Peptides against a protein of PDB entry 3OIQ. Designs and how they scored, part 31

Target 1, 212 residues: chain A of PDB entry 3OIQ
Amino acid sequence: KNRIFVSSSKDFEGYPSKAIVPVQFVALLTSIHLTETKCLLGFSNFERRGDQSQEDQYLIKLKFKDRGSERLARITISLLCQYFDIELPDLDSDSGASPTVILRDIHLERLCFSSCKALYVSKHGNYTLFLEDIKPLDLVSVISTISTKSTNSSKHSSSELISECDLNNSLVDIFNNLIEMNRDEKNRFKFVKLIHYDIELKKFVQDQQKVL

## One batch from the design tools (peptide; aimed at target 1 I20 L59 K61)

Design b1_p19_2_s1 (made by RFdiffusion4, then SolubleMPNN; from b1_p19_2, 8 letters changed)
Fold by OpenDDE base, seed 4:
Structure b1_p19_2_s1 (fold): chain B 212 residues (1-212), chain A 19 residues (1-19)
Amino acid sequence: as target 1 above (212 residues)
Amino acid sequence: SVMEEAGKETVKLALEEYE
């Protein structure tokens, strides 16, 4: 089955009530909910959706079946957090109780761009997205990709691969949404409040703001 | 990668719930 690139979580509203569809999207990590029984990763592209919270537009589930699958999920979360320099409570606490981790609004402190592969599984009109793979994206690489590819719109490479265009368009859309949020005085998101806010990000945002 | 392995296991578990 061909993997479908998803530009909006609204696309799932048109998906079959009973299906298994491999999907891929790019979004910012917004939340982590790790318990003894499950892990949920929240992602968002911050597409405006009425009065609803713009976080957790994509809820990706990691299911635990046994201690092995739980361990893999915990390691995945640890590696993801390590990559993005997210402080986790000590998961290694010798207390035999699996720590609960609840992180929200991650995007207010760090832009955690992630390319996610997931399995859309629907039954009886409800769906769940199950994690297949996650690739954290380096912010510098994201910025460079957006800055360089704005010029190469012309190559109709018809290949079944998720077009580099879809990825770039999604990244641009995310930044545009963040810029709108940053301009809104009522929005908590501000680029200058990001822990990793640097001269490169500042310059990129300023340049992108001129195009909007 | 560990993430890929976790994903493979998650997919396996998802498919088991769907059958």
Scores: peptide ipSAE 0.246, ipTM 0.848, DockQ to the pose 0.853
OpenDDE base, seeds 1, 2, 3, 5: peptide ipSAE 0.022, 0.194, 0.023, 0.237; ipTM 0.551, 0.794, 0.658, 0.845

Design b1_p19_2_s2 (made by RFdiffusion4, then SolubleMPNN; from b1_p19_2, 7 letters changed)
Fold by OpenDDE base, seed 5:
Structure b1_p19_2_s2 (fold): chain B 212 residues (1-212), chain A 19 residues (1-19)
Amino acid sequence: as target 1 above (212 residues)
Amino acid sequence: SVMEETGKRTVELALEEFE
């Protein structure tokens, strides 16, 4: 089955009430919820949805039913946090209690761009997104990709290839949404409050603001 | 194919998590 690129979590409202659809999206990591019984990752493109929270627009479930899946979930979280320089409590602590990790509003401190592959599974009108794969994206690479507007569509005709255009458009949309949030005095998000806010990001944001 | 079988298994596992 061909993987569908999803530009908005609203697209799922039009999906069948009983389906299994492989999907892919790009979003910012906003939350991590690891307990003894579940593992959830929250992502957002920060699309305006009226008065609804812009956080966790994509709630992704990791399989967490057996020791193997639990270990995989913990490793996934650990690797993501290491990549994004997110401080976690030691998940390997020999204290027989599985550590609980609840992180929210990650985007307020760090822009954690992620390319996610997930399985959309619906039953009786409800759906769940199951994580299949995750690729963290380097912010410098994201900025470079948006700035260079690489017209080199390597037409790799494989039915699973997200067009470079879809990826770039989603990344641009996310930044545009962040710029709008940054301009809103009521919004908690501010670029200058990011831990990794540097001259390069500052310049990029300033240049993008001129185009909007 | 091994990929198709892996895909089917992933779907089955996802359904078990959903139910």
Scores: peptide ipSAE 0.032, ipTM 0.648, DockQ to the pose 0.195
OpenDDE base, seeds 1, 2, 3, 4: peptide ipSAE 0.026, 0.029, 0.021, 0.027; ipTM 0.582, 0.637, 0.544, 0.593

Design b1_p19_2_s3 (made by RFdiffusion4, then SolubleMPNN; from b1_p19_2, 8 letters changed)
Fold by OpenDDE base, seed 4:
Structure b1_p19_2_s3 (fold): chain B 212 residues (1-212), chain A 19 residues (1-19)
Amino acid sequence: as target 1 above (212 residues)
Amino acid sequence: SVMEETGKETVKLALEEFE
């Protein structure tokens, strides 16, 4: 089955009530919910959806079956957090109880761009997204990619199923949404409050604001 | 990678729930 690139989590409203569909999207990590029985990763592109919270538009599930699968999930979370410089509570606590981790509103402190592959699984009209793969994206690389492709319309048909254009468009859309949030005085998101806010990000945001 | 292994296992578990 061909993997479908998803630009909006609204696309799932049109998906079959009983299906298995490989999907891919790019979004910001917004939440981590790790318990003894499951892990949920929340992602968002911050598309405006009426009065609903813009966080956790994509809720990705990691299911635990045994201690092995739980360990893999925990290691995955640790690696993601290490990559994004997210402080986790000590997962290594010698207390034989697996620690619960609940992080929310990650995007208020760090822009954690992630390319996710997931399996859309629907049954009886409900769906779950199961993690297939996750690739954290470096913010500098994201900025450079957006900045460079705004100029080079060279349609190199890379035979990869997901057009490089779809990825770039999604990244641009995310930044545009963040810029709108930053302009809204009622919105908690502010670029200047990001821990990693630097001159490069500042310049990029300023340049992107001129195009909007 | 650990992430790929986690993904493979998660997909396997998801498919088992769907059957």
Scores: peptide ipSAE 0.199, ipTM 0.825, DockQ to the pose 0.856
OpenDDE base, seeds 1, 2, 3, 5: peptide ipSAE 0.025, 0.184, 0.178, 0.149; ipTM 0.574, 0.817, 0.813, 0.786

Design b1_p19_2_s4 (made by RFdiffusion4, then SolubleMPNN; from b1_p19_2, 9 letters changed)
Fold by OpenDDE base, seed 4:
Structure b1_p19_2_s4 (fold): chain B 212 residues (1-212), chain A 19 residues (1-19)
Amino acid sequence: as target 1 above (212 residues)
Amino acid sequence: SIMEKAGKETVKLALEEFE
């Protein structure tokens, strides 16, 4: 089955009520909910959706079946957090109780761009997205990709690979949405409040603001 | 990768729940 690139979580509203569809999207990590029984990763592209919270537009589930699958999920979360320099409570606490981790609004402190592969599984009109793979994206690489590829719109490479165009468009859309949020005085998101806010990000945002 | 392994396991578990 061909993997479908998803540009909006609204696309799932048109998906079959009973289906298994491999999907891929790019979004910012917004939340982590790790308990003894499940792991949920929240992602968003911050597409405006009425009055609803713009976080957690994509809820990706890691299911636990046994201690092995739980351990894999915990390691995945640890690696993700390590990559993005997210502080986790000590998961290694010698107390035999699996720590609960609840992080929200991650995007207010760090832009955690992630390319996610997930399995859309629907039954009886409800769906769940199950994590297949996650690739954290380096912010510098994201910025460079957006800055350089604005010029190469022309290559119709018909290959089954998620077009570099779709990825770039999604990244641009995310930044544009963040810029709008940053301009809104009522929005909590501000680029200058990001822990990793640097001269490169500042310059990129300023340049992108001129195009909008 | 560890993430890919976790994903593969998650997919397996998802398919088991769907059957």
Scores: peptide ipSAE 0.300, ipTM 0.868, DockQ to the pose 0.849
OpenDDE base, seeds 1, 2, 3, 5: peptide ipSAE 0.022, 0.299, 0.034, 0.277; ipTM 0.563, 0.867, 0.697, 0.857

Design b1_p19_3 (made by RFdiffusion4)
Pose (drawn by RFdiffusion4):
Structure b1_p19_3 (pose): chain A 183 residues (1-47, 54-90, 99-149, 165-212), chain P 19 residues (1-19)
Amino acid sequence: KNRIFVSSSKDFEGYPSKAIVPVQFVALLTSIHLTETKCLLGFSNFEQEDQYLIKLKFKDRGSERLARITISLLCQYFDIELPDPTVILRDIHLERLCFSSCKALYVSKHGNYTLFLEDIKPLDLVSVISTISTKCDLNNSLVDIFNNLIEMNRDEKNRFKFVKLIHYDIELKKFVQDQQKVL
Amino acid sequence: EKFEEADENFEETEELYDE
């Protein structure tokens, strides 16, 4: 195929006014909006706000069920508590870091566009830390994301703090420290 | 606001996606 890797949402400025373009990006899961009619997943690389809004489209009940199971499994994989109806989660990163490799389909018309979900591969935080410490586009994105997360932690006004993560590991405390030295 | 915009954009792109 010819899937185009995007490093930022701003890349979508050079894309056609009407086209179907397979894309791929890496980011943190930041929000979920699940209704009976639609589902939107928000992701961000914190270059610090929501940036990618990925849609799971479904019309009938059969496809709604699949969407619900998909959200259920994604949340379970990240240890996100889910009440299972309109379901809303925000600023998930303030509580949990959820790196994800996502493949999507860019669909545009009249200059407007929507990113539809083709695949989502959650990335284990332990593997993310290891992948950064031992050591392309994926890695460059994982590094940039973690750096921005580091600067956000330094900023006193920013609500993001590693120590406030429900999963604040000793190894996470270690990687963050030894990561600031590089800065 | 961004989610509302995403809904507005979806209206324009739905027919193309279905094709």

Design b1_p19_3_s1 (made by RFdiffusion4, then SolubleMPNN; from b1_p19_3, 9 letters changed)
Fold by OpenDDE base, seed 1:
Structure b1_p19_3_s1 (fold): chain B 212 residues (1-212), chain A 19 residues (1-19)
Amino acid sequence: as target 1 above (212 residues)
Amino acid sequence: SKLEEEEKNEEYTEELYEK
């Protein structure tokens, strides 16, 4: 089955009430929820949804049913946090107690762009997104990708790759949404409060603000 | 919360993900 690129978490409102659909999206990591019984990742593109919280628009479950799946989930979280310089407590603590990790509002300190592959699984109109694959994206690479209107549709006709256009459009939309949040005095998000706020990001934001 | 809604959805969808 072809993987569907998802630009909005609202797309799932139109999905079948009983289906398994492979999906892919790009979003910012907003939360991590690791307990003894579950592992969840929250993502958002910060699309405006009226008065609803813009956080955790994509809630992604990692399989957490046996020691093998639990270990895979913990390794996934560890590697993701290592990539984004997110400090975690030692997950391998010899104390036999699985460490609980609850992080929220990650986007207020770090822009953690991620390309996610998931399975949309629905029954009786309810759905869950199960993680299949995650690729963290480097912020410098994201900025470069948006700034270079890649007119090179490289004809990599591999049926499993997101179109460069879909990826670029979603990245632009995320930045535009962040710019709007940054302009709103009531919004907690501010680019200048990011730990990694540098001259490159500052310049990019200033240039994008002139187009909006 | 969205997390509490997802916990309810999980009970119904896990059977389909395991097949």
Scores: peptide ipSAE 0.174, ipTM 0.828, DockQ to the pose 0.868
OpenDDE base, seeds 2, 3, 4, 5: peptide ipSAE 0.170, 0.169, 0.174, 0.170; ipTM 0.826, 0.823, 0.826, 0.824

Design b1_p19_3_s2 (made by RFdiffusion4, then SolubleMPNN; from b1_p19_3, 12 letters changed)
Fold by OpenDDE base, seed 4:
Structure b1_p19_3_s2 (fold): chain B 212 residues (1-212), chain A 19 residues (1-19)
Amino acid sequence: as target 1 above (212 residues)
Amino acid sequence: SLLEKEEENWKYTEDLYEK
């Protein structure tokens, strides 16, 4: 089955009430929920949804049913946090209890761009997104990708593959949404409050703000 | 909560994901 690129989590409202559909999206990591019984990742594109919360628009479940899947989930979380420089509470605490990790509003401190592959699984109109694969994206690479492709609008490459265009459009949309959030005095998100806020990100945001 | 709603969804979908 061809993997479907999802630009909005609202797309799932139009999906079949009983289906298994491989999907892909790009979003910011907003939350991590790791307990003894479950592992969840929250992602968002920060698409405006009226009065609805903008965080956790994509709630992704990791398989967490046996010792093997639990271990894989924990390793996945550790690797993601290492990649994004997210401080985890000491997982190595000698207290034989599996550490609980609950992180929220990650986007307020770090822009954690991620390309996710998931299975949309629905039954009776309820659905779950199960993680198949996750690729963390480097922010510098994201910025460079957006900056370079804004000039190459002319090549309609008709490739039916999840087009490099879909990824780029979603990345642009995310940044545009973040810029709007940054302009809103009521919004907690501010670029200058990001731990990794540097001159490159500053310049990129300033340049994008001129186009909006 | 959003989480509680999703936990309900999981009960109905996990059986299909494991097949």
Scores: peptide ipSAE 0.300, ipTM 0.882, DockQ to the pose 0.855
OpenDDE base, seeds 1, 2, 3, 5: peptide ipSAE 0.297, 0.296, 0.296, 0.294; ipTM 0.881, 0.881, 0.880, 0.879

Design b1_p19_3_s3 (made by RFdiffusion4, then SolubleMPNN; from b1_p19_3, 8 letters changed)
Fold by OpenDDE base, seed 4:
Structure b1_p19_3_s3 (fold): chain B 212 residues (1-212), chain A 19 residues (1-19)
Amino acid sequence: as target 1 above (212 residues)
Amino acid sequence: SKLEEEEENEKYTEELYEE
């Protein structure tokens, strides 16, 4: 089955009430919920949904049914947090209780771009997104990718794989949404409050703000 | 909460994910 690129989590409202659909999206990591019984990752593209929370637009479940899947989930979380410089409580604490990790609003401190592959699984109109694969994206690489495409849009209508166009469009949309949030005085998100806010990101945001 | 909605959804979808 072909994997469907998803640009909006609203797309799932039109999905079959009983289906298994491989999907892919790109979004910012917004939350981590690791307990003794479950592992969830929240993602968002910050698409405007009226008065609804823009956080956790994609709630992704990691399989957490047995010791093997639990271990894989914990390792996945550890590796993601290591990649994004997210401070976790010491998961290796000698106290035989697996530490609970509940992180929210990650996007307020760090832009954690992630390309996710998931299975949309629905029954009776309810659905769950099960994680199949996750690729963390480097922010410098994201900025570079957006910057280079903005220049090339004029000349070659050549065979950019639909998937690369979709990815880049989604990355642009995310940044545009973040810029709008940054302009809103009521929004908690501010680029200058990001721990990794540097000259490169500052310049990129300033340049994107001129186009919007 | 979204988490409560997911716990409810999970009950219905786990069976299909294991098939």
Scores: peptide ipSAE 0.168, ipTM 0.808, DockQ to the pose 0.865
OpenDDE base, seeds 1, 2, 3, 5: peptide ipSAE 0.167, 0.163, 0.164, 0.165; ipTM 0.809, 0.808, 0.803, 0.806

Design b1_p19_3_s4 (made by RFdiffusion4, then SolubleMPNN; from b1_p19_3, 10 letters changed)
Fold by OpenDDE base, seed 5:
Structure b1_p19_3_s4 (fold): chain B 212 residues (1-212), chain A 19 residues (1-19)
Amino acid sequence: as target 1 above (212 residues)
Amino acid sequence: SKLEKEEENEKFTEELYEK
């Protein structure tokens, strides 16, 4: 099935009012909402949307209906948080109450780049994005990918090729948006406040700032 | 809220996702 690469969550405004469409996007993890009844992941590319919060532009639902899906959701959250060094309360607490995890504004402390595969499911003009797959991306690898004008598109087969161009363009757009947010005195986002702000990220940001 | 809208959307979309 042809998966559509999505560069903006505005693209969904043009999608069919009754459809199931496999999509893929790259964005920063901005929120985690795990309760007894639901699991949601918020993502953003920080595209300018007027005065609205730039957080949670992509709200992705994990299936959370039975013990199997709940377990899968919890494992997914644990693995993501482990990968990004996000501190979670012990999700395995033997206290029969499933721990509630509500994390917001994750991007203020950590740049959690993620490649997401989801199903766009629409009915009556409303839609939900259901998570199919998530791949956390290493920041050093992201920086390297943007810095190397990777002309080597490995010609994978025509129909499912997320153009390396689409991925790279989305990563560049995210960084450009973060640079703009960092320059805005009213914006809470600052690169220097990231826990993982190092010399490599500093140099990369400084070099990208010269192009903008 | 965005979460409230998602809960509303879910009620309509979940039937399509499970088919």
Scores: peptide ipSAE 0.176, ipTM 0.829, DockQ to the pose 0.869
OpenDDE base, seeds 1, 2, 3, 4: peptide ipSAE 0.177, 0.173, 0.173, 0.176; ipTM 0.831, 0.827, 0.825, 0.827; seed 1 fails the geometry check

Design b1_p19_4 (made by RFdiffusion4)
Pose (drawn by RFdiffusion4):
Structure b1_p19_4 (pose): chain A 183 residues (1-47, 54-90, 99-149, 165-212), chain P 19 residues (1-19)
Amino acid sequence: KNRIFVSSSKDFEGYPSKAIVPVQFVALLTSIHLTETKCLLGFSNFEQEDQYLIKLKFKDRGSERLARITISLLCQYFDIELPDPTVILRDIHLERLCFSSCKALYVSKHGNYTLFLEDIKPLDLVSVISTISTKCDLNNSLVDIFNNLIEMNRDEKNRFKFVKLIHYDIELKKFVQDQQKVL
Amino acid sequence: SSPVDSDELDELYDEYLEE
C-alpha cells in the first residue's frame, strides 16, 4: 500500500480537499466519547491539547456492538475502568499513559475531513521506555511525545504529573530521571 | 484545519467501503 505517516495534525493542511488517504500516527489516548450513534477517540502527542479525533462509525446495532466491544477491550488493555449509554472520558493521560499506534483513513470533502479508525495497536509503556532507552518514525514520535510530557511535568501550572499516575512505577521514576539528563 | 463530523463525509466513507 502507500499509507502516509503523519507526525502532527497540522500535516492535514496539505491534504486534498476531497480524497481518501490511508494515514498512520502515534499518540496518547486522551479521551473517549461513546454514544449510541457514534464513537470518537481523542489522541495527542502534546506538541499540549487534544489533536487527533478518530471516529468509529456505526449505524446498526450489529456494528454498535462491535464498537462497544472494541472500546471495552481497548480500555481493559490500558487498565481503564469502564461502566458497561453515553460514555465520556477526558484527560486520560493525567491518570494513565496510553501510547497507541493508530492507522486511519483520511476522508475529506469540501475541504472538511474525518479520520476513520482502521486499526489501533496499544503500546506497552514498558516497551516504550525500553525502545527509547536502548536506542524510526515511530521512535521519533515516541521520543517527541515523551519529551513534551517531560516539559509538561516541569511546568508547575500544568496538571500533568508523573507521580500522580495510578501506575507510577519505580522503573518509570527511573526512566524519567535518567531522561532529563539528556536535557 | 481540524476534523469535522458530518453526514456527507460519512456517506463518502460508506461509498468507499462498498467498493

Design b1_p19_4_s1 (made by RFdiffusion4, then SolubleMPNN; from b1_p19_4, 5 letters changed)
Fold by OpenDDE base, seed 4:
Structure b1_p19_4_s1 (fold): chain B 212 residues (1-212), chain A 19 residues (1-19)
Amino acid sequence: as target 1 above (212 residues)
Amino acid sequence: KKPVDSEELDELYDEYLKK
């Protein structure tokens, strides 16, 4: 079965009540919840959902079945955090208790763009997204991708392949949503509060703000 | 539809991975 690109977590409302569907989306990492039994990764594109929290629109589960799956999950989280320069509490605590890690609002300090492949699993209308693959995206690469492809979006090529257009559109939408959040005085998100806020990001945001 | 954490969906996922 072909993997479906998901532009909104609302798309799942139209999905079958009993299905297993490979999906892919792009979003910002917003939360990490590592426990003894599982890891939950929260992602968001910050689409407006009325009065609902814009956080954790995609909740991705890494289930621990055995020591191998737990180890794989822990390594995955460690590598993601290392890539995004997220400080994790030392997982190597000599105390044989598996450390619980709870990180929230990651997007307030770091823009952690991620391309996720997940399995949508549903039985009674409710669903779980299980992680199949995750690719962290470099912010410079994201900025470059948005800046270069803004000119070529005219060809609706009808090919069911997850088009580079879907990825780009999602990245643009995320940035547009972040710009709106940054303009809202009530919103905690501010680009200038990002730890990695640099001249390149500043310039990109300023240029995008002129188009909105 | 809501994202949920359920043992039933975990089992369905586990059955899927065994195929």
Scores: peptide ipSAE 0.670, ipTM 0.963, DockQ to the pose 0.898
OpenDDE base, seeds 1, 2, 3, 5: peptide ipSAE 0.670, 0.669, 0.668, 0.669; ipTM 0.963, 0.963, 0.963, 0.963

Design b1_p19_4_s2 (made by RFdiffusion4, then SolubleMPNN; from b1_p19_4, 6 letters changed)
Fold by OpenDDE base, seed 2:
Structure b1_p19_4_s2 (fold): chain B 212 residues (1-212), chain A 19 residues (1-19)
Amino acid sequence: as target 1 above (212 residues)
Amino acid sequence: KKPVDSEELEELYDEYLKK
């Protein structure tokens, strides 16, 4: 089955009540939930959904049933946090107690762009997204990609069915949503409060704000 | 449709991975 690119978490409303569908999306990491019994990652593109929280629009479950799956989940979280400079407690602590990690509102401090592959799994109308793959995206690369939209980079990496157009459109939509949030006085999100807010991001935001 | 944490869906996922 071909992997479906998902531009909105609303797309799942139209999905079959009983299906397994490979999906891919791009979003910001918003939450990490690691306990002794479960591992969840929250992502959002910050699409406006009325008065509902814009966080965790994509709730992704990591398998966490045995030592092997637990180890993989912990490694995945560790690598993501290392990539995004997110401080975690030592997950390998000699105390034998696996540390609990509950992070929320990650996007308020860091823009953690991620390309996610997941399985949509549904049986009774409700669904779970299971993580298949995650690729963290560098913010500088994201900014560069959005800014250079005119070059059809003919790099047909033949292996990924996702059009570079779908990725780029989703990245633009995320930034547009963040700009709207930044303009909203009621919204906690502000670009200037990001730990990694630099001259490049400032310039990019200023340029995008002129188009919106 | 709501995202849910369901053991039944996880079993279905585990069955899928075994194929």
Scores: peptide ipSAE 0.655, ipTM 0.962, DockQ to the pose 0.869
OpenDDE base, seeds 1, 3, 4, 5: peptide ipSAE 0.654, 0.654, 0.655, 0.652; ipTM 0.962, 0.962, 0.962, 0.962

Design b1_p19_4_s3 (made by RFdiffusion4, then SolubleMPNN; from b1_p19_4, 5 letters changed)
Fold by OpenDDE base, seed 4:
Structure b1_p19_4_s3 (fold): chain B 212 residues (1-212), chain A 19 residues (1-19)
Amino acid sequence: as target 1 above (212 residues)
Amino acid sequence: KEPVDSEELDELYDEYLKK
């Protein structure tokens, strides 16, 4: 079965009540919840959902089945955090207690763009997204991609192939949503509060703000 | 439809991976 690109987590409302569907999306990492039994990764594109929290629109599960799957999850989290320069509590604590890690609101300090492949699993209408693959995206590469590629918003290409256009459109949508959040005085998100806020990001945001 | 954490969906996922 071909992998479906998901532009919104609302797309899952139209999915079958009993299905297993490979999906792919692009979003910002918003939360990490590592426990003894699982890891949950929260992602968001910050689409407006009325009064609902814009955080954790995609909740991705890494289930621990055995020590191998737990180790794989822990390594994955460590590598992601290393890539995004996220400080994790030392997971190597000599105390044989598996450390619980809870990080929230990651997007307030760091823009952690990620391309995720997941398995949508549903039986009774409700669903779980299980992680299949994750690719962290470099912010410079994201900015460059948006700046160089024309967003062809109009063609629902009937091709089941995840187009580069779908990726680009999602990245643009995320930035547009972040710009709206940045303009809202009530929103905690501000570009200038990002740890990695540099001249390049500043310029890009200023240029995008002129188009909106 | 809401994202849920359920043992039933975990089992269904586990069955899928065995195929």
Scores: peptide ipSAE 0.674, ipTM 0.964, DockQ to the pose 0.880
OpenDDE base, seeds 1, 2, 3, 5: peptide ipSAE 0.672, 0.673, 0.671, 0.673; ipTM 0.964, 0.964, 0.964, 0.964

Design b1_p19_4_s4 (made by RFdiffusion4, then SolubleMPNN; from b1_p19_4, 7 letters changed)
Fold by OpenDDE base, seed 5:
Structure b1_p19_4_s4 (fold): chain B 212 residues (1-212), chain A 19 residues (1-19)
Amino acid sequence: as target 1 above (212 residues)
Amino acid sequence: KKPVDSEELEELYEEYLKK
């Protein structure tokens, strides 16, 4: 089935009221909501939506119906948090209570770029996005990809891959949105408050700020 | 259109995974 690249969560407004559509997007991880009954991941590209919170523009549900799916969800969260150096409360606590993780505004401390594959599921116009796959993206690799504009034509000519152009454009758009947020005195996001704010990111942001 | 957490949509998703 052809996977559709989604550049904006507004694209879903044009989607069928009853459909199952495989989609893919690139965004920053903004929230994690793991309870006893559900697992949700929030993502955003920080596209300006007026006065509405720019958080959780893509709310992704993980299957959480049985012990197997719950375990998979927990492993997914653990691996993502390990990759992004997100401190989780001890998920391994032998206390028979399923650990609850509620993290918000992750982007204020860490830029967690992620390529997500999901199913858009709709029946009555409203929709849920179910996670199919997630690939965390290394920030250095993201910066390098944007800076080099290199069409690394990895000839995987399968019609199902995001065009390198779509990926690069989305990454650029996210950074541009973050730069705008950083310039806004009312916005809590500041690059200098990122825990991983280094010389490379500083230089990249400074160079991008000159183009905007 | 709004993102929602719906049992009906979850059922539709589960039916999709079985096919």
Scores: peptide ipSAE 0.668, ipTM 0.964, DockQ to the pose 0.854
OpenDDE base, seeds 1, 2, 3, 4: peptide ipSAE 0.667, 0.666, 0.667, 0.667; ipTM 0.964, 0.963, 0.964, 0.964

